# Peptides against a protein of PDB entry 3C66: the designs that were tried, part 131

Target 1, 189 residues: chain A of PDB entry 3C66
Amino acid sequence: KSWANLFEKNDFFFRYKFYLEITAYTRGSDEQHLKWSGLVESKVRLLVMKLEVLAGIKIAHPFTKPFESSYCCPTEDDYEMIQDKYGSHKTETALNALKLVTDENKEEESIKDAPKAYLSTMYIGLDFNIENKKEKVDIHIPCTEFVNLCRSFNEDYGDHKVFNLALRFVKGYDLPDEVFDENEKRPSK

## One batch from the design tools (peptide; made by RFdiffusion4, then SolubleMPNN)

Design b2_p24_7_s2 (from b2_p24_7, 12 letters changed)
Fold by OpenDDE base, seed 4:
Structure b2_p24_7_s2 (fold): chain B 189 residues (1-189), chain A 24 residues (1-24)
Amino acid sequence: as target 1 above (189 residues)
Amino acid sequence: SQEEAIKREQKKVEEELKKNPIIV
């Protein structure tokens, strides 16, 4: 069965108890972000393959489309705050202190030329082999290899002031609001 | 250094992944 037919958009964020979020951050130009996020996205498939071969992982399914957002990000502290708060429903409300760039406001003079942080987030749904009740699945190795692969691709991506990469392990009930439609009820605990 | 930055990022990834231990 092709991966494409398995994921009706609406069910993906309800199918799994656990998700791995991969967010590419760029504090710079849209062009810089396009290159960085495009690289990260291209390597997610390799991460999935490395996750799928772990004995404790039954399924690792990538969502096919990134979620994209951008914020006015005037300071490095704001950029650190975005990276700390983004990717969890529990913490994402802190981002309300920043101006979200939207199609409606992007042409405003105060936003158009402002420093921005760009975010592209890929999601991997994870199903675990529960039968082995005591086996800790160590996803650290493949995740670290993935980060190293992305960072080593170009020396420019070594600039953590501009380019960042975060991996978050979240439960379905703690997914960001962006993954749900307005009429969708967030998964309960 | 770039190596130190990578190590710090790796540590952050480790810490984040450890917060949600997949106790299978």
Scores: peptide ipSAE 0.135, ipTM 0.734, DockQ to the pose 0.574
Fold by OpenDDE base, seed 1:
Structure b2_p24_7_s2 (fold): chain B 189 residues (1-189), chain A 24 residues (1-24)
Amino acid sequence: as target 1 above (189 residues)
Amino acid sequence: SQEEAIKREQKKVEEELKKNPIIV
């Protein structure tokens, strides 16, 4: 089946039991986030290549588009909370305590000048070769290399108060709500 | 069952990945 049929959003988040979720966080300006998230996004292909060569991985397939969101983030604690709670259906409800920035509210005075946390999330669908019962698939190495590659690109990205990067291994049933359309049902356990 | 074996292997991968959440 051609790469073209992989573009249907509808099937991607149902096709795999496992996903690697890569989130770039920025507590700063939109410009800072665009640079950081753009860098992270540009390196995802390298991570995919490193995952594909692992004997225990049958398929590592990136979703083509990032998911983007931003929150009013007045404190460092709020920023830590976002990083802790985002990326899992089990915990994402905690983000309702924060003001989501939308096109409708972004011009409000209370939001316009407020500190913001920007999020850009990439997904990799994973299919594992289960036949080789004995091979532990260690994705730690390629994931660590990926993080190091992103962080080492610019010295400014060493500032964890501004720039963060999280990798989460997520089951399809625990994907964030953002990946599904309003009429879509979550994958069953 | 083959399904239970798959589930056990999946759980092991998850446990290994959960032990090393690469939050950097």
Scores: peptide ipSAE 0.037, ipTM 0.585, DockQ to the pose 0.037
Fold by OpenDDE base, seed 2:
Structure b2_p24_7_s2 (fold): chain B 189 residues (1-189), chain A 24 residues (1-24)
Amino acid sequence: as target 1 above (189 residues)
Amino acid sequence: SQEEAIKREQKKVEEELKKNPIIV
């Protein structure tokens, strides 16, 4: 399939056994999040390029649409909980303890002025070259370089109380529910 | 089987990546 066909939702979240999730977190204003997430998203292509040249990586394909969510996040502990629990189907149910901000509720007085955590998540589908048994695929290097690139872009992004960036290696069966349509069954284990 | 070999290698890659959590 051409790279172009992978930018459509199609079978992207069913095609790979492994995904790299890149989540930009912001506990602050929407404007702060737009700047931070926009920066992170703009650099994902560089990460893909670095992943593709690894001998153990056969394919690294980005899903180009970010997944956006936001939660009422009154405390730092809530923000840490979001970062710990988000991005895995096994743990995402813990987020039900927080109020998800939606288009339907965003104007409610209790939500409108509440502290929020904003999340933007990018996905990279990974296919590993199993035949190259000898080379340890250390994606940690390009991932760390990517994070450093994002964090070093502006001094403000050094504030981990506001801006966070997580990279999570996830199996297809453990992808968050957000990546599937209501009519789609998640991949089996 | 070829499928079992794939699963074993995938597990090794996963275990290696889990040892180095990329949360920064």
Scores: peptide ipSAE 0.033, ipTM 0.572, DockQ to the pose 0.035
Fold by OpenDDE base, seed 3:
Structure b2_p24_7_s2 (fold): chain B 189 residues (1-189), chain A 24 residues (1-24)
Amino acid sequence: as target 1 above (189 residues)
Amino acid sequence: SQEEAIKREQKKVEEELKKNPIIV
């Protein structure tokens, strides 16, 4: 019950100064994406457990719902751009050059048959132990282990032309617009 | 301050993540 209240979108994205974003990317079919993102999502709990035991981390709380989006992605360069620009408010405006697939436009012939990049993003809110000044919080180790775990699950996931996985450390004021409702004000610096 | 220590550690993590982008 207490975690369910932390999963209210409006509270979760205002509660922490720092977030870890885990994004599964797929340039292929919706079926390929469902398998890949589902695998990544299933492993997030293991990452949380590894983060929570770090002396410098007081709290690591996952947001339970993934954020889903898809773009028309005609080229490999477009796919690289999506991976570079997504997940930060500072850079996400570059994605406006691509056609976002929506429920309203998905049946348009130009969109229906177009190559697509699918995105599923999980968020972990982080609170750090300030008092233990002496210990560098190295989240790189658990993050690398998580990526290796996801990539090694199936040989097909070694194809970086189709399947990608990114972890991004983001400040609350730099979270993507997708995490806020229209009536919500972005956190200040 | 404690807040400055957090900012320094955060900066180090950000710098490490920038040096080794966890984009795989």
Scores: peptide ipSAE 0.033, ipTM 0.589, DockQ to the pose 0.042

Design b2_p24_7_s3 (from b2_p24_7, 9 letters changed)
Fold by OpenDDE base, seed 1:
Structure b2_p24_7_s3 (fold): chain B 189 residues (1-189), chain A 24 residues (1-24)
Amino acid sequence: as target 1 above (189 residues)
Amino acid sequence: SQEEALEREQERVREELEKNPIIV
């Protein structure tokens, strides 16, 4: 089955009650981020495979496209704040304190030379198998293996001042606004 | 309902995962 045709963006973020968010963070150059995020993205398929074999997971479905953003990130505290607040609707409003880099503003002198944090986020929709009421679905193991795989690829990725990776489990109603079109209503609880 | 039972089970899975955010 061609993966390509199933990914009409139109209902992916409405299909599942649960999502796993995988965000690659880089406080550095665009080139550094392209390498880091590209690596992370390349390994997502392996994570999906590991999730699919868990008895409690019925479906693990990756969204095909990353969501990309960047912020002016003058300090390490700002970078920590981005990592803490990004990835949920409940907390993402805190990011409004930072300057979002856009195509319209990227050439502004104050933005052009500013330190930046780059973000690339992948989403996996999760459907759980209910019949085994007693089996805890522990996704911690495959997620930890995934992180270790990404971090171990290059020694430079061990620098947490520059490169970070977060996995967040979120409900559909708490997905970031970026996944919805302006005319789409957020899923209800 | 069977749906409510499913929701409760899913919530338990979520709570366990949220208690152990894999921020790495």
Scores: peptide ipSAE 0.030, ipTM 0.581, DockQ to the pose 0.036
Fold by OpenDDE base, seed 5:
Structure b2_p24_7_s3 (fold): chain B 189 residues (1-189), chain A 24 residues (1-24)
Amino acid sequence: as target 1 above (189 residues)
Amino acid sequence: SQEEALEREQERVREELEKNPIIV
């Protein structure tokens, strides 16, 4: 089956038991976010290549499109909360305390000029080779190398008050609601 | 420092990955 058929949203988020989430965060301008997220997205293929050669990883398939969201983010504490709570169904309900920016509300005076946190999230579906029951697959090394690669590209990305990058390992049943359509049932445990 | 901030980020990534151990 060609990789092309795996890029349909509905099949991708039900196909794997495990996912790696890569989120680029920006507390700043839309222009800053476009540059940062675009850089991160451009490097995801290199991470996939490093994951595919690890013992115990059978398949690492990237979803081709990022998920985009933005929140009103008045404080640094709010920005830390977003980074802590985003990326799992168990914790994402905490984000309801923040105002989501939408196309419908972005021109409201209370939102237009407010500080914002922008999020771009890439997903990698993971399948593991179960035959070696004893090998812990350590993805820490390739993930750390990926973070270092993104951060080292430009000195401006060293400002952690503005630019952040997180990787989260999640089970399919704990994926964020954003990956499912309203009529789709979340995968069971 | 920028280096200390990067080290903290790397540790956070490690902690997040360890919360759901990939047990084969």
Scores: peptide ipSAE 0.030, ipTM 0.638, DockQ to the pose 0.558
Fold by OpenDDE base, seed 4:
Order: C-alpha cells, then sequence, then structure tokens
Structure b2_p24_7_s3 (fold): chain B 189 residues (1-189), chain A 24 residues (1-24)
C-alpha cells in the first residue's frame, strides 16, 4: 500500500491513536524562526528512523506538512505559557489570552512591531506493537538524541530565551484544533 | 475482549510516555 494514500490530511489525524508532536518555538524574528524550524524539520526523518527501530513501535509515520502559527509574545512568561499550553486541545484555549497573528491583522501597528513567538509543529503518527506488552517503549532516548542533534547544530540554538523545541505525546482526541478542518469532528474517546 | 486488551496495552504505553514528558 503506497505511502501516497497516507498523506491525505483528513485520514492522517484519524488513523492513529497516538501522535508525537514536535514543535519548534522561536521568540525572535521570522528569519530566526525559518532557520530554526527548517533545521528541526530536516531532522524529523532521523527521529522517525530511530523510532521505527524500537521494538515497541510498529509504525512511526510523519505528516509531511508543518503547522505554522504565531502569537504576539510581549514577555518571557507569555513564551513559557505558549510552550506549556500549546499542543493539546485541553490546554490550547489558554492561548486565547494572546493575540494570534493572522494575515488580516499582521499589518496592524500593535502587531507589526510587537515581539512574536513563532511555532512550527510536525506530527508523527504512532502505532505500537501490542504483542510486545512486556517491552517498555522508551521514546525518551531517541527524542533526547533528536533534541541534542537540533541544539548542537548551531551555538545560537542553545539560547532558550529565543529557541525552544518541545516533543509532546498526544492522543488523537486531544490533538490541537489546527489539525482538523472546520467540518471535521475530532476523534472521540 | 481483544479490543479491550489492546486498549489497556495502549494505555500502559501512554502512561509510560506521559510519565516522561520530554519537555525539551
Amino acid sequence: as target 1 above (189 residues)
Amino acid sequence: SQEEALEREQERVREELEKNPIIV
């Protein structure tokens, strides 16, 4: 069965019970974010390869398109809040306290020159090998290696005030709203 | 059921992964 049928956006976020979310955060310029997110995205395939060789993982399937958003982020506390609340439907409503940057509002004087947090999120659908009930699937190792790989690429990416990377394990019913079209009903528990 | 056994196993894997959130 060709990988091509797996890339229909609508089926991907319903196909798996579990997802690994990889979010590159940048509180800085758009140029800084493009470099950082581009690096992270370029390494996701290496993470997938490391996940696929784990005995407890049957399938690790990356979604090919990043999800991009940006928020007005006046303070470091706002940036921490974004990192804490983003990536889960249960918590993403807290982001409504921040101004989402849109094509309609980006030229507003209050938004144009405001500090921003940029987000690029990659998704990996996970299917676990149920027969290996006794094998603890520790994805911590490959995920830590992935982070170290991204951070070590350039010394500038060691600045956690600007550049952050988060990996979140999420159930399909708790995926962010951004992954579903307006007419799609999120998976039920 | 075989389905319930599958759900319980997936839940165990989840609990292990959630216990170690890789906040990177």
Scores: peptide ipSAE 0.030, ipTM 0.575, DockQ to the pose 0.034; fails the geometry check
Fold by OpenDDE base, seed 2:
Formats: structure tokens, C-alpha cells, sequence
Structure b2_p24_7_s3 (fold): chain B 189 residues (1-189), chain A 24 residues (1-24)
């Protein structure tokens, strides 16, 4: 099946047992986030290419669209909490302690002028083919190279108080709720 | 089964990756 046929949202988050989540975080302006997330997103294809050539990777398939969210993030501790808790169904409930910015509430004065953390998350579905028990599939290498590529693009992206990048390996049953429609049942273990 | 073997191998990769999350 062509990559194009895999981009139907309805099957992507059910098709793979494993996903690599790439989240660009920005605690700053929307403009800062747009630049940072746009850069990260632009490099995801390079990561996919590097993953696809690994002997233990059968398929590395990116989802075409980022998932966007933002939270009121008044403190650095809140920002660390977001980075720790986001990207897993097991932990994402902790984010309920923060105010999610929505189209309905974004114009509220308490939200409009509040410090925000912006999140853009890209997903790569992974299928492994580990025929040779001796070959460890170390996706850490291409992932580290990807992060270094993103961080090295602009010196400003070295400021971890503002810009962060996380790669999380997640099982399909532990994907965040955001990837499923209201009528979709989460994959079982 | 071959499928179960693949699942075990995938699980090992997962465990290795989960132990070394890439947060940079």
C-alpha cells in the first residue's frame, strides 16, 4: 500500500503496536513555537528515512499532521510537568491540573495574557523486523541525530527554558487520547 | 508462534527505548 493510503487517520493509530512521538515544546510566544515546531516538523522526514534503513525497522511511517495543543504554563515546574506527563495515556491525566487553551477560552483575559506552553506532536508508526536476535535496533542513534539537527539549527533553540524536544516511544494502547476520535476505542493491550 | 516471537522481540526493543527516553 502506498504511504498515501496510510494517512487516513482512522487506521494509523490502530495499525502499529509502537509509535515514536516527537513533541516540540515552546514556553513562549506563538511565533516562537511556530518557528520551532515548523523546524522540527521539517526534519521528521529525515528521521523517518534514517529509521527506515535500520535493519530492525520494517516500517517507519509518519502521520502527516501534527497534533497541536497549548496549556497555561505559569511556572517552570508546570513546563517540566507537561514534558514529563504528555504523550502517554497513563500520565496525561496529570495535565488536567493545567488549563488547556481552547478556541472557546483563548480570549479570556486570564488565559490570553498568561504564559503558555505550546505543543506540536508528530507521530511515527513503527513496525519492527528483528529477524536477527543479535542486531539490536538502536533507534537512539537516529533520534539523537535528529535532536542535534533541530537544536543546532539556531542558537536560540539551545534555550531549554523556552524550547524543548522530546522523543517518546509509546505502545499503541498508551497513545494520548488526542489521537483518537470520540467514537474510537483505544487499542487494548 | 512466529508472531509471538516478533512480539517478544519488539517488546525487548521497547524496553530498551523506554529505559533510555530521548529527552533533549
Amino acid sequence: as target 1 above (189 residues)
Amino acid sequence: SQEEALEREQERVREELEKNPIIV
Scores: peptide ipSAE 0.037, ipTM 0.557, DockQ to the pose 0.036

Design b2_p24_7_s4 (from b2_p24_7, 12 letters changed)
Fold by OpenDDE base, seed 2:
Structure b2_p24_7_s4 (fold): chain B 189 residues (1-189), chain A 24 residues (1-24)
Amino acid sequence: as target 1 above (189 residues)
Amino acid sequence: SQEEAIKREQERVRKELEKNPIIV
């Protein structure tokens, strides 16, 4: 399947009713995040391949580019909050309590030297094959295998204080605001 | 409708995944 035709952002986040979000989190340096997120991103294709062969999955299409964000993250509780609240429109407003790092503010002394959480999020659009009612689509298996693959790559990635990986299943209407342009209307329920 | 059946199945999958969020 030519994924190339799906990479035009224009309708990807409107095309599917369901998305799998894969977020690599790093509370540490940008270098640590680059290594971690790069590894995770490199394995997404393997996850897609495993999803595509499931009888209940008609289509699994990755969006080609990660979404990048970072927050000032002074505490472990803030880091847990980010992981809990990120990736859903219903909950992402809680992130407004944290300082988003932007190109405009990154050089501010209060931000520059602050502990940060880095986020890289990959999206997979999912279409399910409903006619095959007989087989429960258990995407937990391929997702768990994916996580294990990422975590086992380097012993350093076993440190959950620094490196985290979340997979979130979301509906299109509950996608984070980051996936839509300013002029795009969020999908309705 | 076929669309409603689709929604129901998708909702079942969602509920199963939501019950077992993979946060590792």
Scores: peptide ipSAE 0.042, ipTM 0.566, DockQ to the pose 0.037
Fold by OpenDDE base, seed 4:
Structure b2_p24_7_s4 (fold): chain B 189 residues (1-189), chain A 24 residues (1-24)
Amino acid sequence: as target 1 above (189 residues)
Amino acid sequence: SQEEAIKREQERVRKELEKNPIIV
């Protein structure tokens, strides 16, 4: 089946039971985020290739478009909270305590000059090979290699106060609301 | 059932990933 048909937004987030979320976080400038997220995004394909060769993974399909958001992030604690709560429907409501930057509010003086956390999230749909029930699928190795690859690209990306990278394994019913259109009902358990 | 077996495998993968949340 052509990869092209997998990129129809409409069924990607319903097609898999499991997703790997890759989020690049930047607490800094938009320029810093563009560089960091662009780097991370450029390496996602390498991660997919490493996942696909694992005996326990039948399919690893990336969603090609990143999801982007930004929050007013005045403190380091807020930045930690974003990283802890983002990427799961169960926890994302905690982000309501922060001001989401939108096209409608971005020009407000209180938001324009405020410290921000930028988020870019890539999704990989995962299908596991049922026949290999006895095989531990250790995705930790390829994920760690991916992170090391991203972090080692530039010494500046070693600054965890500014640049962060999170990988989250999420079930389809616990995907963030951002992946669904307003008229779409999230997958049930 | 085959479905329960799939769930168990998926849960193992999940637990391994959750045990090592690569927050890096």
Scores: peptide ipSAE 0.038, ipTM 0.551, DockQ to the pose 0.038
Fold by OpenDDE base, seed 3:
Structure b2_p24_7_s4 (fold): chain B 189 residues (1-189), chain A 24 residues (1-24)
Amino acid sequence: as target 1 above (189 residues)
Amino acid sequence: SQEEAIKREQERVRKELEKNPIIV
């Protein structure tokens, strides 16, 4: 890994107090996930543009690389749990009840043919304009429009049993462990 | 202080936004 790439990553996840997480979920094939996550990723720039024009947002900076993970997901309840628990350091430990798919274990018989949930997560660093005394920035409109844009691309993406999309507003100290290196101390509160 | 006022405002914005995760 280039020192420049490591420094850029480290700076991003320590630079902002707030992050918007965009996670594309797929309970199905790798091919289905590639299409879904690729679509979602391609539309993130449009969301950023809509966020930047909000009076309460000073900066909206996307992190350009998605974070990828996959879990054995035998039931719909497991898929709901993944969507409920993923994206926050406070709750992500619940995912330890599921089998994480890795390059080391993907060929095991119990994993190879098992139903899987695939996750692709994009991050947007947010800086808010404090001077505007607006206690609330309504990001629901641009976020809802973004979701509708992604879902409307193909009728198949209306199937919530297979395809899901979550947007989470997270503090820097509550970012998932995946964004930090093993020797990197997460931001303090 | 101005710094304390800024911190309080940031915390208010934060609390309001954190209440509204969008899962769709």
Scores: peptide ipSAE 0.036, ipTM 0.548, DockQ to the pose 0.043; fails the geometry check
Fold by OpenDDE base, seed 1:
Structure b2_p24_7_s4 (fold): chain B 189 residues (1-189), chain A 24 residues (1-24)
Amino acid sequence: as target 1 above (189 residues)
Amino acid sequence: SQEEAIKREQERVRKELEKNPIIV
């Protein structure tokens, strides 16, 4: 099935109550991030396949395009903060303390040569099967396997000072603002 | 209601996942 044509962006982030966010972080060069995020993105399909076979999951649907952002990231503490705060509407306002890199500002001298954290985020919409009330849906196993798969691909990706990977389970109403258009209303609780 | 049962199950799953966030 060509996933590409199934859902417009606008429908995807309103369709599910739950989402799994997969964010590849890189504090380094754009080239390093392209390699890392590209690898992670390439493995998302495998995660989806493993999620789909779980009895408690009715559907796992990946959004086809990553969301990309970058911040000036002068310190390791800033990098930790990004990883802690990103991926939830509740916490993302903390990122306002950092300089977002944009096409308009990327050539500014203070930004051009600054250390940067790059982010690429993939989303999986989740629908759970309710019939098995007694079966605990544990996505920890497939998620851990996914992380291990990404990290084990290259020894360089073992450097957590540069490369990080987070999986976050979020409700639709707590998705980051980046997934919605300016005129779209965030899903209600 | 069936909807409440669904919500409760979903909340259970959420709570379990939130207890064990995978940040690596």
Scores: peptide ipSAE 0.037, ipTM 0.545, DockQ to the pose 0.036

Design b2_p24_8_s1 (from b2_p24_8, 11 letters changed)
Fold by OpenDDE base, seed 4:
Structure b2_p24_8_s1 (fold): chain B 189 residues (1-189), chain A 24 residues (1-24)
Amino acid sequence: as target 1 above (189 residues)
Amino acid sequence: PPLPAYSLFNNGNKFIDIKDQRVL
């Protein structure tokens, strides 16, 4: 079975206790983001392969579709704030201080030509081998290798003022609201 | 177990706290 057929959206975000969130950030043009996020997304399968071979990881399943969002981002500090607060239900409310770009507002004069931060997020569901809580699962190495791979692909992607990449380890109950449908209740603790 | 947190932010790269991973 192809990865695409393994999980419906609703089942995927309830199935695992832990998730790895891979977010590509771009403060620039939509074209820049399309190239950057497309590259990152194309390399996720390599990260999955590296995670799967770790002794402490039983399962690493990618969700096949990215989540897309964009914010008006007038300053570098705002861009840093987005990167700090995004990806966790506990902190995502801080993003309400920024203007979310939507289909309804994207043509407004104050938004259309404003500096923007674009976000594309991929999710990997993780199941760990519980039998030995003492088994150190160090995903830092494969994650670092992944980041280095993405950043080194093009010299332009080394510019952290424009292009950023974050890998966040999150529990299911702390997933961002974006992964759930309006009628879905987030997993309990 | 402690909640995973970012342990490193370097040039736009954010990484998981390795210490938090060990206690999972």
Scores: peptide ipSAE 0.033, ipTM 0.678, DockQ to the pose 0.063
Fold by OpenDDE base, seed 3:
Structure b2_p24_8_s1 (fold): chain B 189 residues (1-189), chain A 24 residues (1-24)
Amino acid sequence: as target 1 above (189 residues)
Amino acid sequence: PPLPAYSLFNNGNKFIDIKDQRVL
């Protein structure tokens, strides 16, 4: 991997003031998550296309790769908490109450057979045409259409106890820690 | 169906802080 390719990746989360986070959640098997997240990821480009045609959006640029994580998730309340707290630096510390599954701990007896929540997150960098502050950019429409598209693909994806989808509009300074390298400083306000 | 509010769950779908873009 050339250092140039690494440099291009490092700039993405500093390039935009605003990001749309798309997170697919699965409380179930790894296989279920692979299918669900793969579907969601496959449709992100369609969302980008619909965002780009909005007059108030100058740029909608997807990051090329998802961010993956999984947690031990023994209860439905834990699953709701994950969905509420994930995706913002302000709230993500609440996830420390749950056991993060890692390559180092995944074979531990207490983790291996535990119920898990899987997360796959895609990011879209957004640049707006600010000059016409009078025009409301309503991204709810394309976002809703995107959700409907994903959920309608398979009847099983209608089960919110297993499959969930979150879209979060986030400022660059409030991005989750996962998008930055250890040596990178979080963007300022 | 009605558009999602600022931060709501709806049948496993959550829209969070999307209204911030309207202030831009």
Scores: peptide ipSAE 0.072, ipTM 0.714, DockQ to the pose 0.118
Fold by OpenDDE base, seed 1:
Structure b2_p24_8_s1 (fold): chain B 189 residues (1-189), chain A 24 residues (1-24)
Amino acid sequence: as target 1 above (189 residues)
Amino acid sequence: PPLPAYSLFNNGNKFIDIKDQRVL
């Protein structure tokens, strides 16, 4: 399948059994988030390249569009909760306790000046070589290199009260609802 | 034997179910 076909949503979230989620979190300004998430997103291609050369990985294909969301985040505990619960269908319902910021509500008095957590998530579809199951497949190595690359870019990103990064290995049936349209059914186990 | 860690926190970075993927 051509890379060009992966630029459209198409069946990307149905094509693979496994996905790697890369989420950049920012509890601060939208400007801070744009810089942080933009940096993370710019390095995803390097992570893909490192994954593709692993003997146990047959395919590593990025979805080109980031998924964006933001929540009212009045406390550090709320920020920790977001980072714990986001990225899995099993746990994402906990986010309903927080106010999702939308274009319709962003100008409301209770939301406009409230502290916010911003989320940008990139996805990589993974296909593993079943024949090489005896070989060590540890994606932690390229993932760690990726994190180090992002964090080392600017010392300001060392403030974990503001800037955070998560990498989650997820099965297709446990992808967040955000990746599916209303008319799409979640993949079965 | 110790259970493998489902998630690892390292200096504000979160890794979730990343290690030992050959067992999948």
Scores: peptide ipSAE 0.298, ipTM 0.746, DockQ to the pose 0.095
Fold by OpenDDE base, seed 2:
Structure b2_p24_8_s1 (fold): chain B 189 residues (1-189), chain A 24 residues (1-24)
Amino acid sequence: as target 1 above (189 residues)
Amino acid sequence: PPLPAYSLFNNGNKFIDIKDQRVL
């Protein structure tokens, strides 16, 4: 199947058993997030290239569209909680304690001026070479290089109170609900 | 030291279950 077909949401999150989630977090302004997330997103292709050449990886396919969300984030603890709980179906329900910013509510006085945490998440579908089951595929190296690349771009991105970056290895059955349409059933274990 | 499979870094980087991915 052509790369073009991989960009259709329809089967991407069902196609792979494993996914790498890359989430850029910003507790600050929308402008700050746009810069940070835009940078991270721009580097994802480089990570894909590094993953694809690993002997244990058969396929590394990016989903080209980021998932965007934002929450009212009044405290640093809330920001830490978001970063801990986001990206896994097992834990994402904890985010329900926070106010999700939507187009419908963003102009509400209680939300408009509230501190925000912005999230942009990119997904890479992973298929591993099963025949090499004995060889642990360590994707940590390319992931670390990716993080370093993103963080080193601007000194301001060193401020972890504002800018954060998470890479999560996720099984298909544990993908966040946001990746599925309302009519789609989550992959089983 | 090798970073743990789940690592929270003080610099705002998080690696979650990245290490020792056994291709099941």
Scores: peptide ipSAE 0.322, ipTM 0.766, DockQ to the pose 0.109; fails the geometry check

